Peptides against a protein of PDB entry 5EG6. Designs and how they scored, part 19

Target 1, 151 residues: chain A of PDB entry 5EG6
Amino acid sequence: RLRSQTVSTRYLHVEGGNFHASSQQWGAFYIHLLDDDESEGEEFTVRDGYIHYGQTVKLVCSVTGMALPRLIIRKVDKQTALLDADDPVSQLHKCAFYLKDTERMYLCLSQERIIQFQATPCPKEQNKEMINDGASWTIISTDKAEYTFYE

## One batch from the design tools (peptide; aimed at target 1 D48)

Design b1_p17_3_s2 (made by RFdiffusion4, then SolubleMPNN; from b1_p17_3, 6 letters changed)
Fold by OpenDDE base, seed 2:
Structure b1_p17_3_s2 (fold): chain B 151 residues (1-151), chain A 17 residues (1-17)
Amino acid sequence: as target 1 above (151 residues)
Amino acid sequence: EPIKASPRSKLEELRAK
C-alpha cells in the first residue's frame, strides 16, 4: 500500500513539450481523480481515494505538468473494454482510456504515436466495446515522481 | 494492488513551477 504514488504507463511519455510514444520508454504520470461532472480545462479540481473503473481521470506528466484531456478509465477483458465495470482499478490488470464525450474514442499506441482509436460496438454485448491491443494499457505504480525508465 | 489517485499537492507543485 502506497500513501502517495505516481503511475508509469507503457510507451507514453512527454518530450519537447508534447506527448510522444516510445516502445522502449516508460513515462511517469500523476493520475488524478475528477468528479464526473468536472468540466474540461487547464484548471480542475481533484479528489482523493482509490480509482474505480468508470471514473473520470486526468493524466498529468510528472515532469512537465502537461495533461491529457479527461479520460474515463475502463476495465479490459481480452480485446474488449467493459462499459459498466466499477470495481477498483488494479495495476495488475490492463485498462483502457476512453476520451470523455467522444464517440467511442480510446487512447491508442500506433507505431510511435499516440492516437485516438474508435472502438467497435458489440451488438450482442451492449456493455462491451471492441478495442485493439494498442488501446490496452498497463499501469505500474511507482513512488518515484520524476522517474522514467527504459526497456 | 488498487491504484490510488495522486494527491492534490502533486498537482499544486507542478502548477507552481
Scores: peptide ipSAE 0.568, ipTM 0.925, DockQ to the pose 0.870
OpenDDE base, seeds 1, 3, 4, 5: peptide ipSAE 0.559, 0.567, 0.559, 0.561; ipTM 0.925, 0.924, 0.923, 0.924; seed 4 fails the geometry check

Design b1_p17_3_s3 (made by RFdiffusion4, then SolubleMPNN; from b1_p17_3, 6 letters changed)
Fold by OpenDDE base, seed 2:
Structure b1_p17_3_s3 (fold): chain B 151 residues (1-151), chain A 17 residues (1-17)
Amino acid sequence: as target 1 above (151 residues)
Amino acid sequence: MPIKATPRSKLEELRAK
């Protein structure tokens, strides 16, 4: 499961062809590892192995197959996303999902919607970007290959 | 616990539906 660091408890699921959050429903997702040079598209090639921060991932609904755009999974330190962390991603550790090839846009849970939140640069720490609580996620495994997303 | 990427087989199973 992927939990956002927001106050209210909500579960991420797919409904009507879109990603939604619900207080009663949750969705299971696959987290695929992509090559750094993998292009965006409905069809993509995935890799095996343990995911490291800084790598490109695809979140795919285990039921419908719907996928979010390519994401860079980044380590979270307090209220900041680290741009240069490359250690293995660990369960229950805070992480952020940067929308690849965007201007500091991160996957964010706001109300019952999944939106993009623009991170603010850290003037004194160029290797960090300030994110909000909705953009901070916690991954909890439901299986070795399947995850659920919740707040 | 490290997060292991979902195998390609799962994606193929989904696309086969």
Scores: peptide ipSAE 0.521, ipTM 0.910, DockQ to the pose 0.902
OpenDDE base, seeds 1, 3, 4, 5: peptide ipSAE 0.489, 0.490, 0.493, 0.498; ipTM 0.898, 0.901, 0.903, 0.902

Design b1_p17_3_s4 (made by RFdiffusion4, then SolubleMPNN; from b1_p17_3, 8 letters changed)
Fold by OpenDDE base, seed 2:
Structure b1_p17_3_s4 (fold): chain B 151 residues (1-151), chain A 17 residues (1-17)
Amino acid sequence: as target 1 above (151 residues)
Amino acid sequence: MPIQATPRSKLEELKAK
């Protein structure tokens, strides 16, 4: 049995039953690992272990239980998301959240809103997709599931 | 520091809350 762990990321939090963005707030989320073949739904089966880039994850609000759609966590190199990276995800390293089964759509922060940003293919580098800064996220681990940080 | 996946138990606790 793995220890309880939650993650926080700047801007993203839950308010009024919806996901919202705020430059002054950090939300606390559970980060669940799913099987690659897990279907979308309110109910899902989770796995144990350290999360690797390329794997499917579910971000669940540690307070309300509200979840984002299935995401593939991808490694970020400057302004690009790497499609073939599979090393362990580490804290403080930039990552991108690809909305699974979409046409290169990534979770993005834009003007205090959470939106989907469509990445642009890299013609000369098939293993990369160009993203913007808003689609690059930093994860901070916390042991407090209900902890909320306000800047 | 590698990020460890949240165990199923936490999800269940949250749903039962």
Scores: peptide ipSAE 0.492, ipTM 0.895, DockQ to the pose 0.914
OpenDDE base, seeds 1, 3, 4, 5: peptide ipSAE 0.490, 0.482, 0.476, 0.490; ipTM 0.891, 0.890, 0.891, 0.896

Design b1_p17_4 (made by RFdiffusion4)
Pose (drawn by RFdiffusion4):
Structure b1_p17_4 (pose): chain A 148 residues (1-2, 6-151), chain P 17 residues (1-17)
Amino acid sequence: RLTVSTRYLHVEGGNFHASSQQWGAFYIHLLDDDESEGEEFTVRDGYIHYGQTVKLVCSVTGMALPRLIIRKVDKQTALLDADDPVSQLHKCAFYLKDTERMYLCLSQERIIQFQATPCPKEQNKEMINDGASWTIISTDKAEYTFYE
Amino acid sequence: SSGDISWHDHATAHHKP
């Protein structure tokens, strides 16, 4: 959110995009700190904590973003030292692991990476673009099937 | 700085035993 500005992470046309009309449901998988990038990867059980490495995989298309470090957001900053459990409707930032402070970010409908600004005296914090702050919530679905 | 992002078209998750 930038209420009219609300966009959702979604996959269509073979790309991740920030949609104003539809939202995707993504599996969030915990990865070990030393797992490497690839189309194949190992996931682990447990509750998701800030600072941990995760893979987001589209439940519909199966496509996935690169490895991300999920970080807690305070106003406009990513807190790199935060390690508590990720909770419903928390604001989060996703750092693209092994990059120069590049975060998952939207530019209108586009999903891009955007470099964070290091903080002056508080070096456990990085300033992030408004499009790099994401609210997380668990999802569910009900299905009914009938025929005449 | 900014740029295009990459992703995996055919991601395969293996469960850790």

Design b1_p17_4_s1 (made by RFdiffusion4, then SolubleMPNN; from b1_p17_4, 10 letters changed)
Fold by OpenDDE base, seed 4:
Structure b1_p17_4_s1 (fold): chain B 151 residues (1-151), chain A 17 residues (1-17)
Amino acid sequence: as target 1 above (151 residues)
Amino acid sequence: SSGELSYYSNAKAIKAP
């Protein structure tokens, strides 16, 4: 289960005051859980708890402090984002970041750039919308689970 | 369609009391 903590993702990196793609460098980010009614701004109130799909989050670069707009983390099934999934976010599973209050815009990797990509509605499944591979992300928690192995 | 993103240069997270 993912909670508000430091996470890393491949290809997302901040350099020169911008978000960009890097195949060689892993970006370290704080993922902060927000209230659903939290307003957009430089300052935001962080909520405690496990992050579930459908919830609002903020991604903040741990090095530079740069942040993306409010995002809704959504579960990915194949090449679709699920709109109604609300289970806890699983590490190492693919997810998508919907830009909150946009028309189906998702955080997307395109070559060496980070862009917003507009998803296409799924005609057969109203609870899904089609995303490209660049809009699918994998999150790895950097919190060392201290497993005390008792022998 | 695709477009550029807007960023915040100095985001501040406030922990709820």
Scores: peptide ipSAE 0.269, ipTM 0.818, DockQ to the pose 0.872
OpenDDE base, seeds 1, 2, 3, 5: peptide ipSAE 0.270, 0.118, 0.259, 0.255; ipTM 0.817, 0.678, 0.812, 0.810; seeds 1, 3 fail the geometry check

Design b1_p17_4_s2 (made by RFdiffusion4, then SolubleMPNN; from b1_p17_4, 12 letters changed)
Fold by OpenDDE base, seed 2:
Structure b1_p17_4_s2 (fold): chain B 151 residues (1-151), chain A 17 residues (1-17)
Amino acid sequence: as target 1 above (151 residues)
Amino acid sequence: MSGELTYYKNAKAIKKK
């Protein structure tokens, strides 16, 4: 018996009042840059400027207006999130979204659901946390100055 | 550990003045 392995591309989108991941459908999102000291809430103050890894952001669905809690966008190296990267966010690199003020919780795809997944510390590298593949995202800018996210 | 996320249904961005 022969077996094969396949990888499915999943796009983040909002449907039925929930965040989902679909192989066919995607949503456009606003990614708002926040001050590091911005408080959590439905309303938030945004700042101008290029987004860098390590900064706090808000993801808002452009269609439904639904949003996730404050996130810290982090650069990904293989299956690790880099804690100290601070260069501008690039579409050439995968990223992870750390749920701010949590114990290593990251935005993660599980089956077709969006969940939080706890990363584990890297034993040999203090500047990295181990994430699963579902917590690694790719950002693609849209022509409407919005972002699409997929695994 | 994994779990569900909390969402905001009507998020509003406010420009910093």
Scores: peptide ipSAE 0.308, ipTM 0.811, DockQ to the pose 0.929
OpenDDE base, seeds 1, 3, 4, 5: peptide ipSAE 0.285, 0.270, 0.321, 0.277; ipTM 0.811, 0.794, 0.823, 0.804; seeds 1, 3, 4, 5 fail the geometry check

Design b1_p17_4_s3 (made by RFdiffusion4, then SolubleMPNN; from b1_p17_4, 11 letters changed)
Fold by OpenDDE base, seed 2:
Formats: C-alpha cells, sequence, structure tokens
Structure b1_p17_4_s3 (fold): chain B 151 residues (1-151), chain A 17 residues (1-17)
C-alpha cells in the first residue's frame, strides 16, 4: 500500500472508478518494473529485478486493474525529489512518483483526491525538485507476493 | 500547478518470458 507523508492515515485507494485517498481503506497495488523505453499504454511488459530509484514503474490496483500512467519512482529528501538517486527502493525512505514525460508532474494527495502536482526546480540544485508533502509517499509491503518488488 | 490524472481502467501487465 502507498501512504502519503502528508497524512499518515491516508492511503491510496481505488473506488468508484477513480483513485482516492482513504483513512479507513487502502488498496493493494502491483508495482511493476518497466524498461526505460517501455511505451505508454494499457498493456505493458514488465521486467524482473529489484526496483531502484529512477526506474520506470506501473502502479496497478490489484483488485480493479486500474492503473496510473508510467511513473518514475524517485527518492525523497525532505521536501525535494532526488533526480539522480539510483539505489534500491527502500520502505524506510520517502518516495515520489514522477509522471514520466511530463513537466515535473508528480503523483500527489490533495484532500481525498489524487492529482498531479507540478514540482518546482531547485535553483541551486539541479538534481532536485521541490515537491509538496502530498507528493511524498511511503510504500508498505502487504502479504501479497506480487506487491513486492520483483526479483 | 496541479491537475487531474488520467487512468487506465483495465491495465494488463505482461511478463516477459
Amino acid sequence: as target 1 above (151 residues)
Amino acid sequence: MSGELSYYKNAKAIRAP
């Protein structure tokens, strides 16, 4: 499950044909690793391996099959997304989901809604983008094997 | 700047052999 760092009790959830944030319910998601050159689409090819920051992933609801566009998972440091971090994704660290091929758009929690939020470039640090708290997430493993990172 | 997200209703993951 994905949890926003803005409100730790709010979880990413699919309901009513949309992605939402819920304080009572959470959805389990497949985090699929994609190749960097994988095209956008409803159907996609997944690859095996541990997910690292900077890699392209697909978030798919395990129940509904709904998915977000291709995302690049990025490491978060304070209120900034790191653009060049490439170590393995850790559940101990905050992460952000950059909407691939957009102008600094990130997956963001706003009240009960899931939206895209445009990050601001860091003037003095080219390897960072400033995000709001709603764009900072924590990944929590579930008992579903497919939810875990592929080996 | 913020905006709505687009979703896929029936995404399908294909595992490479």
Scores: peptide ipSAE 0.296, ipTM 0.814, DockQ to the pose 0.898
OpenDDE base, seeds 1, 3, 4, 5: peptide ipSAE 0.272, 0.282, 0.337, 0.257; ipTM 0.809, 0.819, 0.840, 0.801; seeds 3, 4 fail the geometry check

Design b1_p17_4_s4 (made by RFdiffusion4, then SolubleMPNN; from b1_p17_4, 11 letters changed)
Fold by OpenDDE base, seed 2:
Structure b1_p17_4_s4 (fold): chain B 151 residues (1-151), chain A 17 residues (1-17)
Amino acid sequence: as target 1 above (151 residues)
Amino acid sequence: MSGELSYYKNAKAIKAP
């Protein structure tokens, strides 16, 4: 299980005032849980508790303090993002970061850039959206005190 | 469709009481 804490992920780094891809380095970030009704802004209120899929989060670079817009962390099943999954986030699974209040835009790795990529609706399954591999992320807790394994 | 992201350069997390 994941709480608001420090995490590390590959292919996401801050350099030169921008988020960019790094094949050689893992970026260190704070992941903060927000209320669903939290407004977008430079400042945000952090909520306590375990992070569940479907909840709103902020990713903040631990070094520079730079942050992405509000994201909804979603569970990934193969190459699809699950829209209705609400179980606790597990480090056993890859996740996707939906840009909140967008038309199916997800945080995506494209070559050496971090971009938003539009997912494709799944015609047969309304609770799923098709994402590419670049939109699938692995996050690892860097704070053992907050780390709890969840199967 | 893909696009560039916008960032906050000086984000501040406020802890709930």
Scores: peptide ipSAE 0.295, ipTM 0.815, DockQ to the pose 0.882
OpenDDE base, seeds 1, 3, 4, 5: peptide ipSAE 0.267, 0.238, 0.263, 0.247; ipTM 0.810, 0.791, 0.804, 0.794; seeds 1, 3 fail the geometry check

Design b1_p17_5 (made by RFdiffusion4; failed a check: the pose's geometry)
Pose (drawn by RFdiffusion4):
Structure b1_p17_5 (pose): chain A 148 residues (1-2, 6-151), chain P 17 residues (1-17)
Amino acid sequence: RLTVSTRYLHVEGGNFHASSQQWGAFYIHLLDDDESEGEEFTVRDGYIHYGQTVKLVCSVTGMALPRLIIRKVDKQTALLDADDPVSQLHKCAFYLKDTERMYLCLSQERIIQFQATPCPKEQNKEMINDGASWTIISTDKAEYTFYE
Amino acid sequence: SLPHHHLVMLFNDSDAP
């Protein structure tokens, strides 16, 4: 959110995009700290905590973003030292692991990476673009099938 | 039992200056 500004992470046309019309449901998988990037990867059980490495995988298309470190957001900053459980409707930032402070970010409908600004005296914090702040919530679905 | 994964929805958020 930048209420009219609301966009959702979604996959269509073979790309991740920030959609104003549809939202995707993504598996969020925990990865070990030393797992490497690839089309194949190992996931682990447990509750998701800030500072942990995760993979987001589209439940519809199966496509995934690169490894991300989920980080807690306070106003406009990513808190790198935060390690408590990720909770419903928390604001989060996703750092693309092994990059120079690049975060998952929207630019209108486009999904891009955007570099964070290091903080002056508080070096456990990084300033992030408004499009790099994401609210997380668990999803569910009901299905009914009939025929005449 | 511990969860293997979570299904999540993500949407952008920020505060007014």

Design b1_p17_5_s1 (made by RFdiffusion4, then SolubleMPNN; from b1_p17_5, 8 letters changed; failed a check: the pose's geometry)
Amino acid sequence: SLPKYYLVGLFSSSEPP

Design b1_p17_5_s2 (made by RFdiffusion4, then SolubleMPNN; from b1_p17_5, 8 letters changed; failed a check: the pose's geometry)
Amino acid sequence: SLPKYYLVGLFSWSEPP

Design b1_p17_5_s3 (made by RFdiffusion4, then SolubleMPNN; from b1_p17_5, 9 letters changed; failed a check: the pose's geometry)
Amino acid sequence: SLPKYYLVGLHSYSELP

Design b1_p17_5_s4 (made by RFdiffusion4, then SolubleMPNN; from b1_p17_5, 9 letters changed; failed a check: the pose's geometry)
Amino acid sequence: SLPKYYLVGLRSWSEPP

Design b1_p17_6 (made by RFdiffusion4; failed a check: the pose's geometry)
Pose (drawn by RFdiffusion4):
Structure b1_p17_6 (pose): chain A 148 residues (1-2, 6-151), chain P 17 residues (1-17)
Amino acid sequence: RLTVSTRYLHVEGGNFHASSQQWGAFYIHLLDDDESEGEEFTVRDGYIHYGQTVKLVCSVTGMALPRLIIRKVDKQTALLDADDPVSQLHKCAFYLKDTERMYLCLSQERIIQFQATPCPKEQNKEMINDGASWTIISTDKAEYTFYE
Amino acid sequence: VSWTGDVSFHTKVMLFN
């Protein structure tokens, strides 16, 4: 959110995009700190904490973003030292692991990576673009099937 | 993509900006 500005992470046409009309449901998988990038990877059980490495996988298309470090957001900054459990409707940032402070970011409908600004005296913090702050919430679905 | 792991529950999330 930048209420009219609201966009959702979604996958269509073979790409991740920030949609104003539809939202995707993504599996969020915990990965070990030393797991490497690839189309094949190992996931672990447990509750998701800030600072941990995760994979986001589209439940519809099966496509996934690169490994991400989920980080807590305070106003406009990513807190790199935060390690408490990720909770419902928390603001989050997703750092693309092994990049020069590149975060998952939207530019209108487009999903891009955007470099964070290091903070002056507070070096456990990085300033992030407004499009790099994401609200997270668990999802569910009900299905009914009938025929005449 | 594919993966393996011993996971009791697969959590689904919605992300929005």

Design b1_p17_6_s1 (made by RFdiffusion4, then SolubleMPNN; from b1_p17_6, 10 letters changed; failed a check: the pose's geometry)
Amino acid sequence: SSYTGNVKKHLLVGLYT

Design b1_p17_6_s2 (made by RFdiffusion4, then SolubleMPNN; from b1_p17_6, 11 letters changed; failed a check: the pose's geometry)
Amino acid sequence: SSFTGDIKELRLVGLYT

Design b1_p17_6_s3 (made by RFdiffusion4, then SolubleMPNN; from b1_p17_6, 12 letters changed; failed a check: the pose's geometry)
Amino acid sequence: SSFTGNIKKLLLVGLYT

Design b1_p17_6_s4 (made by RFdiffusion4, then SolubleMPNN; from b1_p17_6, 13 letters changed; failed a check: the pose's geometry)
Amino acid sequence: SKFTGNIKKKLLVGLYT

Design b1_p17_7 (made by RFdiffusion4; failed a check: the pose's geometry)
Pose (drawn by RFdiffusion4):
Structure b1_p17_7 (pose): chain A 148 residues (1-2, 6-151), chain P 17 residues (1-17)
Amino acid sequence: RLTVSTRYLHVEGGNFHASSQQWGAFYIHLLDDDESEGEEFTVRDGYIHYGQTVKLVCSVTGMALPRLIIRKVDKQTALLDADDPVSQLHKCAFYLKDTERMYLCLSQERIIQFQATPCPKEQNKEMINDGASWTIISTDKAEYTFYE
Amino acid sequence: VSWTGDLSSEPKVMLFN
C-alpha cells in the first residue's frame, strides 16, 4: 500500500507482478541459512521468523522467487536484527539473499529489485523504497463442486 | 521449481503493498 494504491503479489504471463485486480497465494518455505540458490532446494518445517531465509512459491503456477531473507519493517526501514516470529498482517521486507542490499520491490505493476539505503548511525537498519514494504497474511479457500 | 522436506504443513500467504 502506497487505499487506492493497493497491489498484490501475483503471477501471470510467466512473470511475477504487482496486480491491482488479483492476488496469488504463495507457499512460504523456510530454508537453512546455508542452502544455495537453484530450481531444486530443501525446505524445513517450523514457524517463520524474521532474519530467516525463505522461498516463495506460487501455489498456482509453481514458479518461485530467488531466496529471500524476510525482515521486519518499522515505518520505512528494514530491521536486520529482528528475529521474532512473523505474525499475521505484519509489514515485511524481502531482501534478495546474496545481493548488494537489493529488496523485492514494486514499480506500479512491475516487480523489480531495488537497492536499500544504509542508515547513518544505526547500521542494523536499512532504508527501503515504499514499494519494498509488503504486508503478509495467511490464506485459505473453500471449494464446492456440483453438476446438474 | 521443486523441493523436498519433512513438513507437517505447507502454509500459504498473501502479500500486498

Design b1_p17_7_s1 (made by RFdiffusion4, then SolubleMPNN; from b1_p17_7, 8 letters changed; failed a check: the pose's geometry)
Amino acid sequence: SSFTGNLSSLPLVGLYT

Design b1_p17_7_s2 (made by RFdiffusion4, then SolubleMPNN; from b1_p17_7, 8 letters changed; failed a check: the pose's geometry)
Amino acid sequence: SSYTGDLKEEPLVGLYT

Design b1_p17_7_s3 (made by RFdiffusion4, then SolubleMPNN; from b1_p17_7, 8 letters changed; failed a check: the pose's geometry)
Amino acid sequence: ASYTGDLKEEPLVGLYT

Design b1_p17_7_s4 (made by RFdiffusion4, then SolubleMPNN; from b1_p17_7, 7 letters changed; failed a check: the pose's geometry)
Amino acid sequence: SSFTGDLSSLPLVGLYT

Design b1_p17_8 (made by RFdiffusion4; failed a check: the pose's geometry)
Pose (drawn by RFdiffusion4):
Structure b1_p17_8 (pose): chain A 148 residues (1-2, 6-151), chain P 17 residues (1-17)
Amino acid sequence: RLTVSTRYLHVEGGNFHASSQQWGAFYIHLLDDDESEGEEFTVRDGYIHYGQTVKLVCSVTGMALPRLIIRKVDKQTALLDADDPVSQLHKCAFYLKDTERMYLCLSQERIIQFQATPCPKEQNKEMINDGASWTIISTDKAEYTFYE
Amino acid sequence: VHWTGELTSEPKVMLFN
């Protein structure tokens, strides 16, 4: 959110995009700190904490973003030292692991990576673009099937 | 993509900005 500005992470046409009309449901998988990038990867059980490495996988298309470090957001900054459990409707940032402070970011409908600004005296913090702050919430679905 | 793991569950999330 930048209420009219609200966009959702979604996959269509073979790309991740920030949609104003539809939202995707993504599996969020915990990965070990030393797992490497690839089409194939190992996931682990447990509750998601800030600072941990995660893979987001579209439940519909199966496509996934690169490894991400989920980080807590305070106003406009990513807190790199935060390690408490990720909770419902928390603001989050996703650092693309092994990049020069590149975060998952929207530019209108486009999903891009955008570099964070290091903070002056508080070096456990990085300033992030407004499009790099994401609210997270668990999802569910009900299905009914009938035929005449 | 493909993955392996011994999981008790696979939670789903919605992300929005």

Design b1_p17_8_s1 (made by RFdiffusion4, then SolubleMPNN; from b1_p17_8, 9 letters changed; failed a check: the pose's geometry)
Amino acid sequence: SKFTGDLSSRPLVGLFT

Design b1_p17_8_s2 (made by RFdiffusion4, then SolubleMPNN; from b1_p17_8, 10 letters changed; failed a check: the pose's geometry)
Amino acid sequence: SKFTGDLSSRPLVGLYT

Design b1_p17_8_s3 (made by RFdiffusion4, then SolubleMPNN; from b1_p17_8, 8 letters changed; failed a check: the pose's geometry)
Amino acid sequence: SKYTGDLSSEPLVGLFT

Design b1_p17_8_s4 (made by RFdiffusion4, then SolubleMPNN; from b1_p17_8, 10 letters changed; failed a check: the pose's geometry)
Amino acid sequence: SKFTGDLKSKPLVGLYT

## One batch from the design tools (peptide; aimed at target 1 E43 L68)

Design b1_p18_1 (made by RFdiffusion4)
Pose (drawn by RFdiffusion4):
Structure b1_p18_1 (pose): chain A 148 residues (1-2, 6-151), chain P 18 residues (1-18)
Amino acid sequence: RLTVSTRYLHVEGGNFHASSQQWGAFYIHLLDDDESEGEEFTVRDGYIHYGQTVKLVCSVTGMALPRLIIRKVDKQTALLDADDPVSQLHKCAFYLKDTERMYLCLSQERIIQFQATPCPKEQNKEMINDGASWTIISTDKAEYTFYE
Amino acid sequence: NKEGDVPFHKKPVWHHKP
């Protein structure tokens, strides 16, 4: 959110995009700290904590973003030292692992990476673009099937 | 600051850790 500004992470046309009309449901998988990038990867059980490495995989298309470090957001900053459990409707940032402070970010409908600004005296913090702050919530679905 | 396209995997596979 930038209420009219609300966009959702979604996959269509073979790309991740920030949609104003539809939202995707993504599996969030925990990865070990030393797992490497690839189309094949190992996931682990457990509750998701800030600072941990994760893979987001579209439940519909199966496509995935690169490895991300989920980080807690305070106002406009990513807190790199935060390690508590990720909770419902928390603000989060996703750092693209092994990059120069590049975060998952929207630019209107586009999904891009955007570089964070290091903080002056508080070096456990990085300033992030407004499009790099994401609210997380668990999802569910009900299905009914009938025929005449 | 820098920006760019986010790469992604079209057909990823995962394995559960025993």

Design b1_p18_1_s1 (made by RFdiffusion4, then SolubleMPNN; from b1_p18_1, 12 letters changed)
Fold by OpenDDE base, seed 2:
Structure b1_p18_1_s1 (fold): chain B 151 residues (1-151), chain A 18 residues (1-18)
Amino acid sequence: as target 1 above (151 residues)
Amino acid sequence: MKSGELPYYKNPKFKRAP
């Protein structure tokens, strides 16, 4: 299970005051659990606990302190984000980060840029949204562990 | 909103819940 802690993911990192992508670098981030009713803004309150799909989180760069807007972490099934999954987040399983209060916008890697990607509704499955591979993320806990990652 | 640039905060402030 994943809880508020330091995590690592490939490609995503902060450089020169901006979020960038690198095929060779792993970024280290704090993933913070927020209350579902936490408002958007520069200031936010962090909660402790095990993170479940559907919950609101903040990603904060461990080096620069830069943060993304509130995200809802969602379970990924193939190339779809599940809208109703609420089980504990599984590390190493692909997940998606929905930008909270947007029209199906997800955190996405596009070439060497970090962008928001608009998911497409699934006509036959209302509980799913179609995402691309760039919107699927793998998270590894870095607490009391050292990892070496290769391409 | 269309797919595009990702917004961010340069100097976020956070606190731990009691």
Scores: peptide ipSAE 0.309, ipTM 0.828, DockQ to the pose 0.820
OpenDDE base, seeds 1, 3, 4, 5: peptide ipSAE 0.278, 0.182, 0.242, 0.150; ipTM 0.799, 0.787, 0.778, 0.730; seed 4 fails the geometry check

Design b1_p18_1_s2 (made by RFdiffusion4, then SolubleMPNN; from b1_p18_1, 12 letters changed)
Fold by OpenDDE base, seed 2:
Order: C-alpha cells, then sequence, then structure tokens
Structure b1_p18_1_s2 (fold): chain B 151 residues (1-151), chain A 18 residues (1-18)
C-alpha cells in the first residue's frame, strides 16, 4: 500500500525549471498525503497513513523541490477515472491525478510536455470520467522495504 | 479535448501534522 513517501514515475520529471516528459527517465517525487480540507498554497501540512483513492496529495520533486497543485489521486479503469473509488492505492494499477478544484482537469503527458487535460463526463456512468492514456500514471514506491516493480 | 498548461510551485514548504 502507498503512503506518504518517495515514489518514482516514468516520464514525469523536472528539468530546466519546468516539468518535462522523457520516456527514458523516471522522476523521483515525494507523494504527500494531505487533509481533504487543506488549502492550496506554497505551504502544506503532511499527514501520515496509507493513501486511498479519492484523497488529496502533493507531488514534490525530490531533486528540485518543485511541486504541483493539490491533486486527488483517482483509480483508473481502462480509459476512465473512477470518481468514487476509495480503496487503498495499489501500485499494480494505473492512477490519475485530478487537479483539485478544477473542471475535470487531470495531470497529463502530451508528447514531451506535462499538461492538464480536461476529462469528458461519461453520460451513462456518472461515477466515471473519460481520460486519455497520457493521463494514466504508474507509480512505484522507492522505499526499499516496500519496493515492488510491475511492468 | 480541452488541455492547458500545468501550474506549479517552486520550493514549497511542508510540515508534519501535529
Amino acid sequence: as target 1 above (151 residues)
Amino acid sequence: MKSGELPYYKNPKSKKAP
């Protein structure tokens, strides 16, 4: 199970003062669990515990210290983000990072760029939003005691 | 599909919860 810790993800990294994408590089980040009531800002309070889907997190580059806005980590099912999943985050499955308090904006890989991508509502499935593959992320714990890699 | 630039912070500060 994932908790506030150092993780790695493919493609996402920081270079030249910007978030950048590279198929050859893994970015190292701290994923910090936040309270659901945590306000957006430069400063934030980190919570302990296992991270569940639907919870608010901060991604902070381990090298540069650059951070993204508050994100809600969501479970992915094929090309959809699940809005109501709340089970513990599993490294076996892809996840999506919803930019909190936006209109369905998700962290997304597009070519060599990291952007926000607007998901499309699912008319027949209100608990899902349609995302693209670029908005699906694989995260791997870098904690040696818990490290497990799945391709 | 609508897309846009990703906002970010430089040198955020974190602290542990009480």
Scores: peptide ipSAE 0.218, ipTM 0.779, DockQ to the pose 0.910
OpenDDE base, seeds 1, 3, 4, 5: peptide ipSAE 0.193, 0.175, 0.185, 0.163; ipTM 0.763, 0.749, 0.760, 0.741

